# Ledger of designs, part 20: peptides against a protein of PDB entry 5D63

Target 1, 292 residues: chain A of PDB entry 5D63
Amino acid sequence: SLRRGIYHIENAGVPSAIDLKDGSSSDGTPIVGWQFTPDTINWHQLWLAEPIPNVADTFTLCNLFSGTYMDLYNGSSEAGTAVNGWQGTAFTTNPHQLWTIKKSSDGTSYKIQNYGSKTFVDLVNGDSSDGAKIAGWTGTWDEGNPHQKWYFNRMSVSSAEAQAAIARNPHIHGTYRGYILDGEYLVLPNATFTQIWKDSGLPGSKWREQIYDCDDFAIAMKAAVGKWGADSWKANGFAIFCGVMLGVNKAGDAAHAYNFTLTKDHADIVFFEPQNGGYLNDIGYDSYMAFY

## One batch from the design tools (peptide; made by RFdiffusion4, then SolubleMPNN)

Design b1_p9_8_s1 (from b1_p9_8, 3 letters changed)
Fold by OpenDDE base, seed 4:
Structure b1_p9_8_s1 (fold): chain B 292 residues (1-292), chain A 9 residues (1-9)
Amino acid sequence: as target 1 above (292 residues)
Amino acid sequence: MPLGNLPLP
């Protein structure tokens, strides 16, 4: 079954993603096909899938940018019915905003069926153009039509997945204690993470003994990422991944505070030095504490 | 100036 998380949803037939037009939060904003750039944030194309308790394989889909939900207009079963952004809640009972999401016959892609109408989210005519219509359309679960098949590329990790990535890293001290702050984390591309670092003013900050040193830099970076998240996204129920670590060197005679994020495949962590903006696989310290 | 300056745990 599809896990709770943030997804970039890409058509199986053409290089087009499910896009909320202009990221608008207005009711009735068209959801359309749009081009995307791999390994970028794709602002209007991120969707939080929230599983509905006690309803198998059924979700709401919240646009991260607008905070609005994927909505089948009037819940109509007519082929060609518009799919739009509309105000809602994560656990709504409105069948216009409930989507059953299961694997297609190819075992890799998913189909997205409206819970009420039983029609499927369809990239009309497989049009790869920016602004192409996405609509409810008749179909079956076993059909091979790529207009109704979607790849769900996970852009977030659960706290458990993050914890597992940390546990696999060789630069963790035997006394390590980790503290989880949130449940689901959007993982940023390094370019975005670096831009937040630049915009925070940290590159121009002066190191000062104890009063503004390694821990202050690391905490300031985490705070900057948190603020960026709050200022950038209208959806709730997720955080932006940015960890803080405290580590001791191999000699056991020095300790440092630094940041970390996840690699592109979410399988590993990479260390980030907030004093210089560097990414490192080995920062020269073994972590005895983290919070993220 | 060292990058790290934490007290040892």
Scores: peptide ipSAE 0.356, ipTM 0.895, DockQ to the pose 0.614
Fold by OpenDDE base, seed 3:
Structure b1_p9_8_s1 (fold): chain B 292 residues (1-292), chain A 9 residues (1-9)
Amino acid sequence: as target 1 above (292 residues)
Amino acid sequence: MPLGNLPLP
């Protein structure tokens, strides 16, 4: 079963992703095929999949940027029916916005079936051009047509997955206590994380004993990421991953406050020093406390 | 610039 999370949804046949045109929040905004850049945010192409309780394999798909939902126009079963962004709610009963998402016959890609019409999300003609039509189209679960097969590239982690990544890291103190602040986290590319750091003014901030030192830098970075998230995305129900840690060195004679994020594969953490913008696999401290 | 200067836990 597909897990709750944020996904970049890519066609199985051509290098095209499901894109909400211009990221517009207007009802009826076309959802189209569009090119993407790997290991970037792809702003209009991120979708929060929310599982519907007690309805097997069925989700709403909320566009992160616009806060609107994938919607089959009039719920029509006619081939070529437009798929658009439309206002909605995560747990709607509107069958126009309910999508059954299950593995295709290839065992890797997914098919996206409208719950009501039983038609499938289709990249019409497999067109790889920017702005290519995405529509509801007749199909079957076992059909191998790549126009209706989609890879779900997970761009987020649950709090449990983040907790597990931390637990695997060798730089965690035996007295470690972690505090989870949210349920699901968009994991940023390092380039974006660094840009937020730059835009925060931290690179120009002066270290001052006690009044603006390691804890202030680390908290300021977390606050900057939080604000960036609020300013950038209209969808709710997720956070942007940025942790704060307190750690002690191996000698036990010094302590430090720093940040951390997740690696690209989401399996581990990488430390971030907000005083200089450096990423480190070993920051020289073992964490006794974190919140994220 | 001293990076780490928290009080010890």
Scores: peptide ipSAE 0.361, ipTM 0.899, DockQ to the pose 0.631
Fold by OpenDDE base, seed 5:
Structure b1_p9_8_s1 (fold): chain B 292 residues (1-292), chain A 9 residues (1-9)
Amino acid sequence: as target 1 above (292 residues)
Amino acid sequence: MPLGNLPLP
């Protein structure tokens, strides 16, 4: 089953992603096929999938940027019916905004079926051009048509997944205690994470004993990421991943505060030094506390 | 090199 999370949804046939045109929050904004750049944010192409309780394999899809939901226009079962962004709620009963998402016959891609109409999200004619029509179209679960097959590239982690990544890291102290602040986290590419760091003013900040030292740098980075998230996205129900750690060195005679994020595959953590913007697999400290 | 000066836990 598809997990709750943020996804970049890519066509199985052509290099096109499901895009909310211009990221507009207006009702009836077209959802279209659009090119994407790997290892970037792809602002208008991120979707929060929220599973509907007691309805098997069924979700709402909230556009992260606009905060609006994927909507089949008038719930029509006619082939070629527009799929648009529309205002909604995560646990709506409106069948225009309910999508059954299950594996296709190839076992890797998914098909997206409207709960009410039983039609499928279709990249019309497999058109790879920017702005290509996405519509509801007749189909079956077992058809191999790539116009209706989609890869769900997970861009987020649950708190449990983040906890697991931390737990398997070799630089965790035996006394470690973690504190989870949120339930789901968008994981940023390093380039974006670094840009937030640069924009925060931390590269020009002066280290001052106790008054603005390692903990202040680490907390300022987390605050900058939090603000960036709030300013960038209209959807709710997720956070931006940026952790703070406190660690002690091997000798047990020094302690440090630093940040961490997840690796590209979300399986491991990487340490981030907010005093210099460096990414490290070993920061020279073992964490006894984290919050994220 | 980063500067750490937290009190020890």
Scores: peptide ipSAE 0.358, ipTM 0.901, DockQ to the pose 0.675
Fold by OpenDDE base, seed 2:
Structure b1_p9_8_s1 (fold): chain B 292 residues (1-292), chain A 9 residues (1-9)
Amino acid sequence: as target 1 above (292 residues)
Amino acid sequence: MPLGNLPLP
């Protein structure tokens, strides 16, 4: 089953993603096919999939940017019915906004079926152009039509997945204690993470003994990422991944505060030094505490 | 250059 999370949803036939036009929060805003750039945010193309309790394989899809939901217009079963952004709630009972999402016959891509109409989300004619129509269309679970097959690229991790990534890292002290702050985390590309760091003013901040030193830098980075998240996205129910660690060196005679994020595959952590903006696989300290 | 100066745990 598809897990709760944030997804970039790409057509299986052409290099097009499911895009909320202009990221608009207006009811009836078209959802369209649009080009995307790998390893970037793709602002209007991120969707939070929220599983509906006690309804197998069924979700709402909230656009991360607008905070509106994928909606089949009037719940119509007619082929060519518009799919739009519309106001809603994560656990709605409105069948226009409920989507059954299961693996296609190829075992890799998914199909997206409207719960009420039983029609499928279709990139009409497989059109790869920006603004191409996405509509409800007749289909079956077993057919191989690429217009109705979608790759769900997970852009987030659960707190449990983050915890597991930390536990696999060799630079964790035997006395380590982790504190989880949220349940689901959007994982940023390093380029975006670095840009937030630059915009925070930390590159120009002066290290000063005790009054503005390693802990202040690390906490300021965490705060900058939190603010960026709040200012950038209208959807709720997720955070932006940025951890703080306290660590002790191998000699046991020095301690440091630093940040960390997740690697692209979400399997490992990478350390981030907020005093210089560097990414490191080994920061020279073993973490005895983290919060994220 | 980066500098750590936390009290030891």
Scores: peptide ipSAE 0.357, ipTM 0.902, DockQ to the pose 0.645

Design b1_p9_8_s2 (from b1_p9_8 with A1M N3E)
Fold by OpenDDE base, seed 3:
Formats: structure tokens, sequence, C-alpha cells
Structure b1_p9_8_s2 (fold): chain B 292 residues (1-292), chain A 9 residues (1-9)
């Protein structure tokens, strides 16, 4: 079963992703095929999949940028029916916005079936052009048509997954206590994380004994990421991953505050020094506390 | 850049 999370949804046949045109929040905004750049944010192409309780394999898909939902126009079962962004709620009963998402016959891609119409999200003609039509189309779960097959690339982690990534890191102190702040986290590429750091003013901030030292830098980075998230996305129900850690050095005679994020594969954490913007696999401290 | 100035736990 597909997990709750934020996904970049890519066609299985051509290098095209499901894109909300211009990221517009207007009802009826076209959802189209569009090119994407790997390892970037792809702003209009991120979708929060929210599972519907007690309805097997069925989700709403909220566009992260616009806060609107994937919607089959009039719920029509006619081939070629437009798929648009439309206002909605995560746990709607509107079948126009309910999508059954299950593995295709190839075992790696998914098909996206409208709950009401039983038609499938289709990249019409497999057109790889920017702005290509995405529509509801007749189909079956077992057919191999790549126009209706989609890779769901997970761009987020649950709090449990983040907790697990921390737990397997070798730089965690025996006294470690972690505090989870949210349930689901968008994981940023390092380039984006660094840009937020730059835009925060931290690169120009002066270290001052006690009054603005390691803890202030680390907390300021966390605050900057939080603000960036609030300013960038209209969807709710997720956070942007940025952790704060307190750690003790190997000698046990010094402590430091720093940040951390997740690696690209979400399996590990990487430490971030907010005083210089560096990423490190070993920051020289073992964490005794984190919040994220 | 200064490290290790947080009070020990």
Amino acid sequence: as target 1 above (292 residues)
Amino acid sequence: MKEGNLPLP
C-alpha cells in the first residue's frame, strides 16, 4: 500500500511529471505533463497523498504549492475528461477527488484510478511536451500502457522514518533523547537547504560568546527553514525537515549545538554546521538531544 | 566559527 507522504509523480514512459499549471490555486487549473529536474524541488509537481480511512488504497492528492486537490472534472467517465486542481479537503467524500492508487502490472509503477468513474489518470498520447494533457481515460489495472503508469518518488519522510534514520547513525550518545515536532517532513535537497541558510542572514552573523553562539545559530536555521516552508507552500499537514541537535565531543569535555537533515535516500542523517554552512558525516559530537 | 561552548549536559 502507498504510504501517506509527499510524492513527485513521474510518467513511466517519458520524462514527464504531473504538474499543476503555474501552481495556481484557481478551481479548474489544468494538471499537465511537464519536464522536471532531478534532485530539485520541482515546485508545482509535489503532491501530498492522504489515505482515506477504511477505504482501501484510496487517497486525496493535494498539490503542495497550491493547496488544491487533483480533481476529475465532473467525475466524468468519458475518455479525455480533464484532470484539474480544485479546492477540497484531505478527507473529502467527493468521488471527483478520490483516487485509488495501486501497483501496476510491472510491480514498480502505480496506476491512479478515479474512485467514482473508474477511469485512470492518463498522459494523453504519452506526450512528453510541457503542458501535455493529463486526462481521465478508460483502462484496466493489468494493461501495460505506459500512459497510465506512474512512478511515485517519495520526497518526504514520516516522523518514524526520521527517528529510525537517527537511531542508526553512529554519532548518537547513549543518553540521547529525541523530540518529534511533526508527523511528515518534506526533505530538501542540500542546494535548497543551503539557499535557505544563505537567505537567513546566518552567513553574515557574528558569533558572540553566549549571547549569539552555537545554539543561536542552530535555532535560527530551524526557524529559517520553518518560515521558508510557511512562505513557500499552501498545503498543510506536513513540515520541512530541519533538525537541531545538542552533542558532546568524544572527550566528553565540550558540547555543541548544530543542525541535521536527511540524505537523498532518506536512510541516513547528515550534519549541518549553521556557522559555516558545511555538511558533515561526522561533526565531532555525539548527540544527546534532538528536536525535529 | 567557534565550537564546544554549549554547557555540558
Scores: peptide ipSAE 0.271, ipTM 0.871, DockQ to the pose 0.665
Fold by OpenDDE base, seed 1:
Structure b1_p9_8_s2 (fold): chain B 292 residues (1-292), chain A 9 residues (1-9)
Amino acid sequence: as target 1 above (292 residues)
Amino acid sequence: MKEGNLPLP
């Protein structure tokens, strides 16, 4: 079963992703196949899958950038029906915007079936060109046609997954208390995380005893990431992952405030020092408190 | 930069 989360959705046959053209919020904006760069944000190609309560394997798909939803035009069952971005809500009852998403016969990729029409999201002709048509098309769950098979690359973590990653880390103090601020988190590539850090002005900020020291740097980074999220994405119901930790050293005679994010595989945390922009597997402190 | 400047818990 597909989990709630943010996904980069890639065709199983060709290196093309589901893209909302120009990231436009206008009703009827085409959803198209488009090239992507691995391990980057791919701005117009991120989709929040929200599971519909009490409807098995059924979701809305909200474009993260535009805040609009994947919509089968007029809910038509005709092959070649346009799939577009359209205004909507996460828990809509409109079958034009409800998608049943289950594993394909290959056990790795997914198929995306419109709940109402029972047609499938299809990269028409398997066209790998930018702007290639994505449409509703007739199909079955069992057929192997790669035009209708999609890899769901998960770009986010739940608060529970983040909590588990923290719990696995060896640099957690026995007195640790974590505080979860949100439910789902987009995990940024380090390059993006670093760019936010640079743009915040923190690299040029002067350390000053007590008045602007480790806690101020760590909180400023958290605030910068939060603002970046708010300014970058129109969708709601998720946050950008950036944690704050307080830790004590092994000797127990010094404490420090710092940030952390998740590794690429989302299995572990990596520490981030906001005073110098460094990523470390061991920052020299064991965390007794975190919020994220 | 300075480390260990947070008050101890």
Scores: peptide ipSAE 0.272, ipTM 0.873, DockQ to the pose 0.662
Fold by OpenDDE base, seed 4:
Structure b1_p9_8_s2 (fold): chain B 292 residues (1-292), chain A 9 residues (1-9)
Amino acid sequence: as target 1 above (292 residues)
Amino acid sequence: MKEGNLPLP
């Protein structure tokens, strides 16, 4: 089954993603097909899938930017019924906002069925243009129509997945202890991570012995990412990934504090030096502690 | 910048 997480939802037939128009939080805002740029944030096109307890394969879909939910207008079963953003809650009982999401016949893409109407989210006519209509439409689970097939590109990791990525890294000390702060993390592209770093003022911050040294830089970066998350997104129930590590060098005679994030494939970590904004696969230290 | 300035654990 689909895991809880943040997804970029892409049509299986054309290079179009499910987009909340203008990222508006107004009730009735159209959800439309829109072009996207791979390996970027795609601000209005991120959806938090929250599984409904005790209802198999059923989710709410919260737009990360607006904090509103995917909603089938009036819950109508008529083909061509608008799909919009609408206020809601993660564990609503409103069938207009409940979506059964399961694999399509091709075994790779998913279909998105409204729980109440049993119609499917459809990119009308497979239109690849920006602003193309997305609607509820009649269909079946086994039908091969690409208008109703969607790839769910995972843009987040669970705390367990992050923990596993850290555990695979060769630069972890045998005494390592990790502390998890949240449950689900949006993983940022490096370009965005760097921009947050720049905007934080850290590039102009002066290193000062003990009073503002490596740990202060690393914690300030994490705080900046946290603030950026709070200021950028209206949805709740997730964090932005940015870790802090403490490490010891190979000689065992020096320790350093630094940041880390996940690689694009979410399988590994990359180290980030907040004093200079550099990304490194090997920062020269083995981590004995992290929190993220 | 300066590296390795954290106290050892």
Scores: peptide ipSAE 0.271, ipTM 0.872, DockQ to the pose 0.650
Fold by OpenDDE base, seed 2:
Structure b1_p9_8_s2 (fold): chain B 292 residues (1-292), chain A 9 residues (1-9)
Amino acid sequence: as target 1 above (292 residues)
Amino acid sequence: MKEGNLPLP
């Protein structure tokens, strides 16, 4: 079954993603097909899927940017019924905002069925143009119509997945103790992570003995990412991934504070030096503590 | 930048 998480949802037939038009939080804002750029944020195209307890394979879909929810207009079963953003809650009982999401017949893509109407989210005519209509449409689970098949590209990790990625890193062992701060984390592209670093002022910050040294840089980066998250997204129930580590060198005679994030495939961590903005697979230290 | 200036654990 689909896991709780943040997804970029792409049509299986054409290079179009499910987009909340202009990222507007107004009720009735159209959800449309729109082009996307791989390995970027795609601001209006991220959806938090929240599983409904005790209802198999059923979710709400919250637009990360607007904080509004995918909504089938009037819950109508008529083909061509608009799908819009609308105010809601993660665990609503409103069938207009409940979506059963299961694998399609191809075993890779998903279909998105409205819980009440039993119609499917459809990219009308497979139109690849920006602003193309997305609507509820009649269908079945087993048919192969690409207008109703969607790839769910997971853009987040759970705390458990992050913990697992850390645990298998060769520079994490010994006396290591990790402290988890949140439950689900949006993983940023390095370009975005770097931009946050630049905008924080850290590139121009002066290293000063003890009063503003390695730990201050690392914590300032963590704080900058947290602030960026709060300022950028209206949805709740997730954090932005940015870790802080303390480590000792191989000789055991020096310790350092630094950051880390996850690789694109979410399988590994990469170290980030907040004093120079560098990404490294080996920062020269073995971590004894992390929080993220 | 300077590395290794955190106190040892």
Scores: peptide ipSAE 0.271, ipTM 0.874, DockQ to the pose 0.652

Design b1_p9_8_s3 (from b1_p9_8 with A1M N3L)
Fold by OpenDDE base, seed 1:
Structure b1_p9_8_s3 (fold): chain B 292 residues (1-292), chain A 9 residues (1-9)
Amino acid sequence: as target 1 above (292 residues)
Amino acid sequence: MKLGNLPLP
């Protein structure tokens, strides 16, 4: 089954993603096909899939940017019915906003069926142009039509997945204690993470013994990422991944505070030095504590 | 910048 998480949803037939037009929070805002740039944030094209308790394979889809939900207009079963952004809640009972999401017959892509109408999210005519209509359309689970097949590229990790990535890293001290702050984390591309670091003013911050040193830099980066998240996204129920670690060197005679994020494949962590903006696979310290 | 400036655990 599809896991709770944030997804970039890409058509299986053409290089087009499910986009909320202009990222608008207005009720009835069209959801359209739009081009995307791989390995970027794609602001209007991120969707939080929240599984509905006790309803198999059924989710709400919240647009991260607008905080509105994917909605089949009037829940109509007519082919060509508009799919729009609309106000809602994560655990709504409104069948216009409930989507059954399961693997297609190809075993890789998904189909997105409206719970009430039983029609499928369709990129009309497989149109790859920006602003192409996305609509509810008749179909079956077994049909191979690429207009109704979608790849769910997962852009987030659960706290358990982050914990597992940390546990696989060789630079963890035997006394390590991790503290989880949230349940689901949007993982940023390094370019975005670096831009937040630049915008925080940390590149111009002066290191000062004890009064503004390694822990202050690491905490300031965490705070900057948190603020960026709050200022950038209207959806709730997730955080932006940015960890803080405390580590001791191999000699056991020095300790340091630093940040970390996840690699592109979400399988490993990469260390980030907030004093210089560097990414390292080995920062020269073994972590005895982290919070993220 | 200076590394190793956190108190040892």
Scores: peptide ipSAE 0.274, ipTM 0.886, DockQ to the pose 0.661
Fold by OpenDDE base, seed 4:
Structure b1_p9_8_s3 (fold): chain B 292 residues (1-292), chain A 9 residues (1-9)
Amino acid sequence: as target 1 above (292 residues)
Amino acid sequence: MKLGNLPLP
C-alpha cells in the first residue's frame, strides 16, 4: 500500500509531472502536466497523500503549495472530465476528492482511480507540453497505457524513517536520546536548505561566547526552516525536516550544537554547520541528543 | 571563528 507522505507524481510515459497550475488556491484551478527539474522543490507539483481510515488504498491528495485537493469535476465518469484543485479536507467523504491508488501492472508505477466514478487520472494523449490536460478517463487496473501510469516519488519521510536513518549513522553516541517533534517531514534539496540559511541572516551573525554561540546558531536555523515552511506552504499535516543535534567530540572534552538533514535517498543523515553553511558526513562530534 | 562551546553533558 502507498504510505502517507508527500509525493512528486511523474508520468510513466513522458517527463511530465502532475502540476496545479500557478499553484492557485482557487476552486476549479486546472491540474495539468508540466515539466519538472529533478532534485529541486518543484513548488506546484507536491502532493500530500492522506490515507482514508477503513477505506482500502484510498487517499485524498492535497497540493502542498495551495492547500487545495485533487478533485474530479462533478465526479463525472465521462472520459475527458477535468481534474482540478478544489477546497476540501483531508478526511472528506466527497467522492470527487477520493482517489484509490494502487500499483499498475508493471509493478513500479501507480494508477490513480477516482473512488466514485472509477475513472483514472490520465495525461491526455500523453502530451508532454506544459499545461497539458489531465482528466478522468476510462480504464482498467491491468492495462499498460502509460497515460494513466504514474511514478510516486516520495519527497518526505515519516518520523520513524528519520529515526531509522539516524540510527544507521556512525556518529551517534551510545547515550543518544532523540526527540521527535512531528509525524511527517518534507526533505529539502540542499540548495533550498542553503538558501533558507542565507535568508535567515545566519551567515552574517557573529559568534559570541554563550550569548550567541553554537546552540543559538543551530536553533536559529531550525526556526528559520520552520518559518520558511509556514510562509511557503498552505497545506497542513507535515513539517520541514531540519534537526538539531548536540554532540561530544572523540576526546570527550568538547561539545557542539549543529544541524542535520537527510540525504537525497533518505537513507542517511548529513550534518550541517549553521555557523558556515557547510555540509559534512563527519562533523567531528558524536550526537548524544537530537530533536527534529 | 570559534565553533562549539557547549558544556559537556
Scores: peptide ipSAE 0.274, ipTM 0.882, DockQ to the pose 0.652
Fold by OpenDDE base, seed 5:
Structure b1_p9_8_s3 (fold): chain B 292 residues (1-292), chain A 9 residues (1-9)
Amino acid sequence: as target 1 above (292 residues)
Amino acid sequence: MKLGNLPLP
C-alpha cells in the first residue's frame, strides 16, 4: 500500500507530472500535466498523501505549495470532468477529494481513483505539453492505459526511515541518543539545502568563542531550514529535513556540533558543516546526540 | 570548520 508521504507524481507514458497550475490556492485552480526537472523541488508538483483511517488505500492529496486538495469537480462521473485544487482538510469526508490509490496491473505505477465517482485521474490523450488537461475518466483497475498510470516518486521520509538511515551510518557513537521532532520530512536536493544556507547569512557569520560557535551555526542552519519551509509551503503535516548532531572525535578530547541531511536515495545520511557549507561522508566525529 | 567550546558529554 502507498505510505503517507510527499510524492512527485509522474505519468507512466510521458514525461509529465501532476501540476497545480501556478501553485494557486484559489478554488477551482486547474490541475494539469507539466514538465519537470529531475533533482529539483518542482514546486507546484509535490503532493502530500494522507491516508484515511479505516478506508483501505484511500487518501487525500494536498498540494504542498498551495495547501489545497485534489478535487474532482462536482464529483461527476462524466469523462472529462475537471480535476482542480480546492480548499479542504486532510481527513475530509467529501468524496470529491477522496482518492483510492493502488498499484496498476504493471506492479510499478499507481492508478488514482476518485472514491465517489469511481473514475480515474487521466492525462487526457497522454498529452505531454505544459498545461495538458488532467480529468476524471472512466476506466478499470486492470487496464494498461498509461494515461491513467502514475509513478509515485517519494520525496519525503518518515521519522522511522530517517532513524534507520542514521542507524546504518558508521559515525554514530555507542552512547547515541536521537530525538525525533516531526513525523514526515521533505528531503531537499543539496542545491536547495545549500541555497538556504547561503540565504541564512551563515556564510558571513563570524565564529566567536562560546557566544557564536559550532552549536550556534548548526542550530541557525536548522532554524533557517525551518523558516524556509514555513515561508515556502502552505500545506501542514510535514517538516523539512535538517538534523543537528553533537559528536565526539576519535580521541575523545573534542566535541563538535554540525548538521546532516539524507542522501538522494534516502538510505544514508550525509554530514553538513554549517561553518563552510561542506558536505562530508565523514566529518571526523561520532554522534552521541541528534535531533531532527 | 572551527572547534567551538562544546562540552564533552
Scores: peptide ipSAE 0.252, ipTM 0.881, DockQ to the pose 0.841
Fold by OpenDDE base, seed 3:
Structure b1_p9_8_s3 (fold): chain B 292 residues (1-292), chain A 9 residues (1-9)
Amino acid sequence: as target 1 above (292 residues)
Amino acid sequence: MKLGNLPLP
């Protein structure tokens, strides 16, 4: 089954993603096909899939930017029914906002069926233009129509996945203790992570013995990412990935505080030095503590 | 980059 997480949802036939127009939180805002840029945030095109307990393969889809939910207008089963953003809750019983999401016949893409109407989310005519209509449309699970097939590209990790990525890293001390702060984390591209670092003022901050040293830089970066998340997104139930580590050098005679994030494939961590904005596979320390 | 003066664990 599809895991809880944040997804970029791309059409299987054309390079178009499911986009909430202008990221608007207004009820009835059109959901449309729109172009996207790989390895970027794609602000209006991120969806938090929340599984409904005890209802097989069924989710709500919350737009990360607007905090509104994918909604089939009036729950109509008529082909061409609008799919819009609408206010809602993660565990709603409203069938207009409940989506059964299962693998298509190709075994790689998914189909998105409205729970009530049994119609499918359809990129009308497979139109690749910006603003192309997305609608509820008649279909079956087995048909190969690419207008109704979607790739779910996962943009987040669970706390368990983050923990596993850390555990695989060779720069973890034998005394390591990690503390998980959240359940699901949006993983940022390095360019965005760096921009947050720049905007925080940390590049202009001066190291001062004890009063503003390595721990202050690392905590300030974590705080900057947290604030950026709160200021950027209206959806709840996720965090932005940014870790803090404390580590000891190989000689065992010095300790340092630094940040870390996840690699693009979410399988590994990369260290980030908040004093200079550098990314490193080896920061020269083995972590004995992290929180993230 | 400056080496931190954290207490050793």
Scores: peptide ipSAE 0.229, ipTM 0.875, DockQ to the pose 0.829

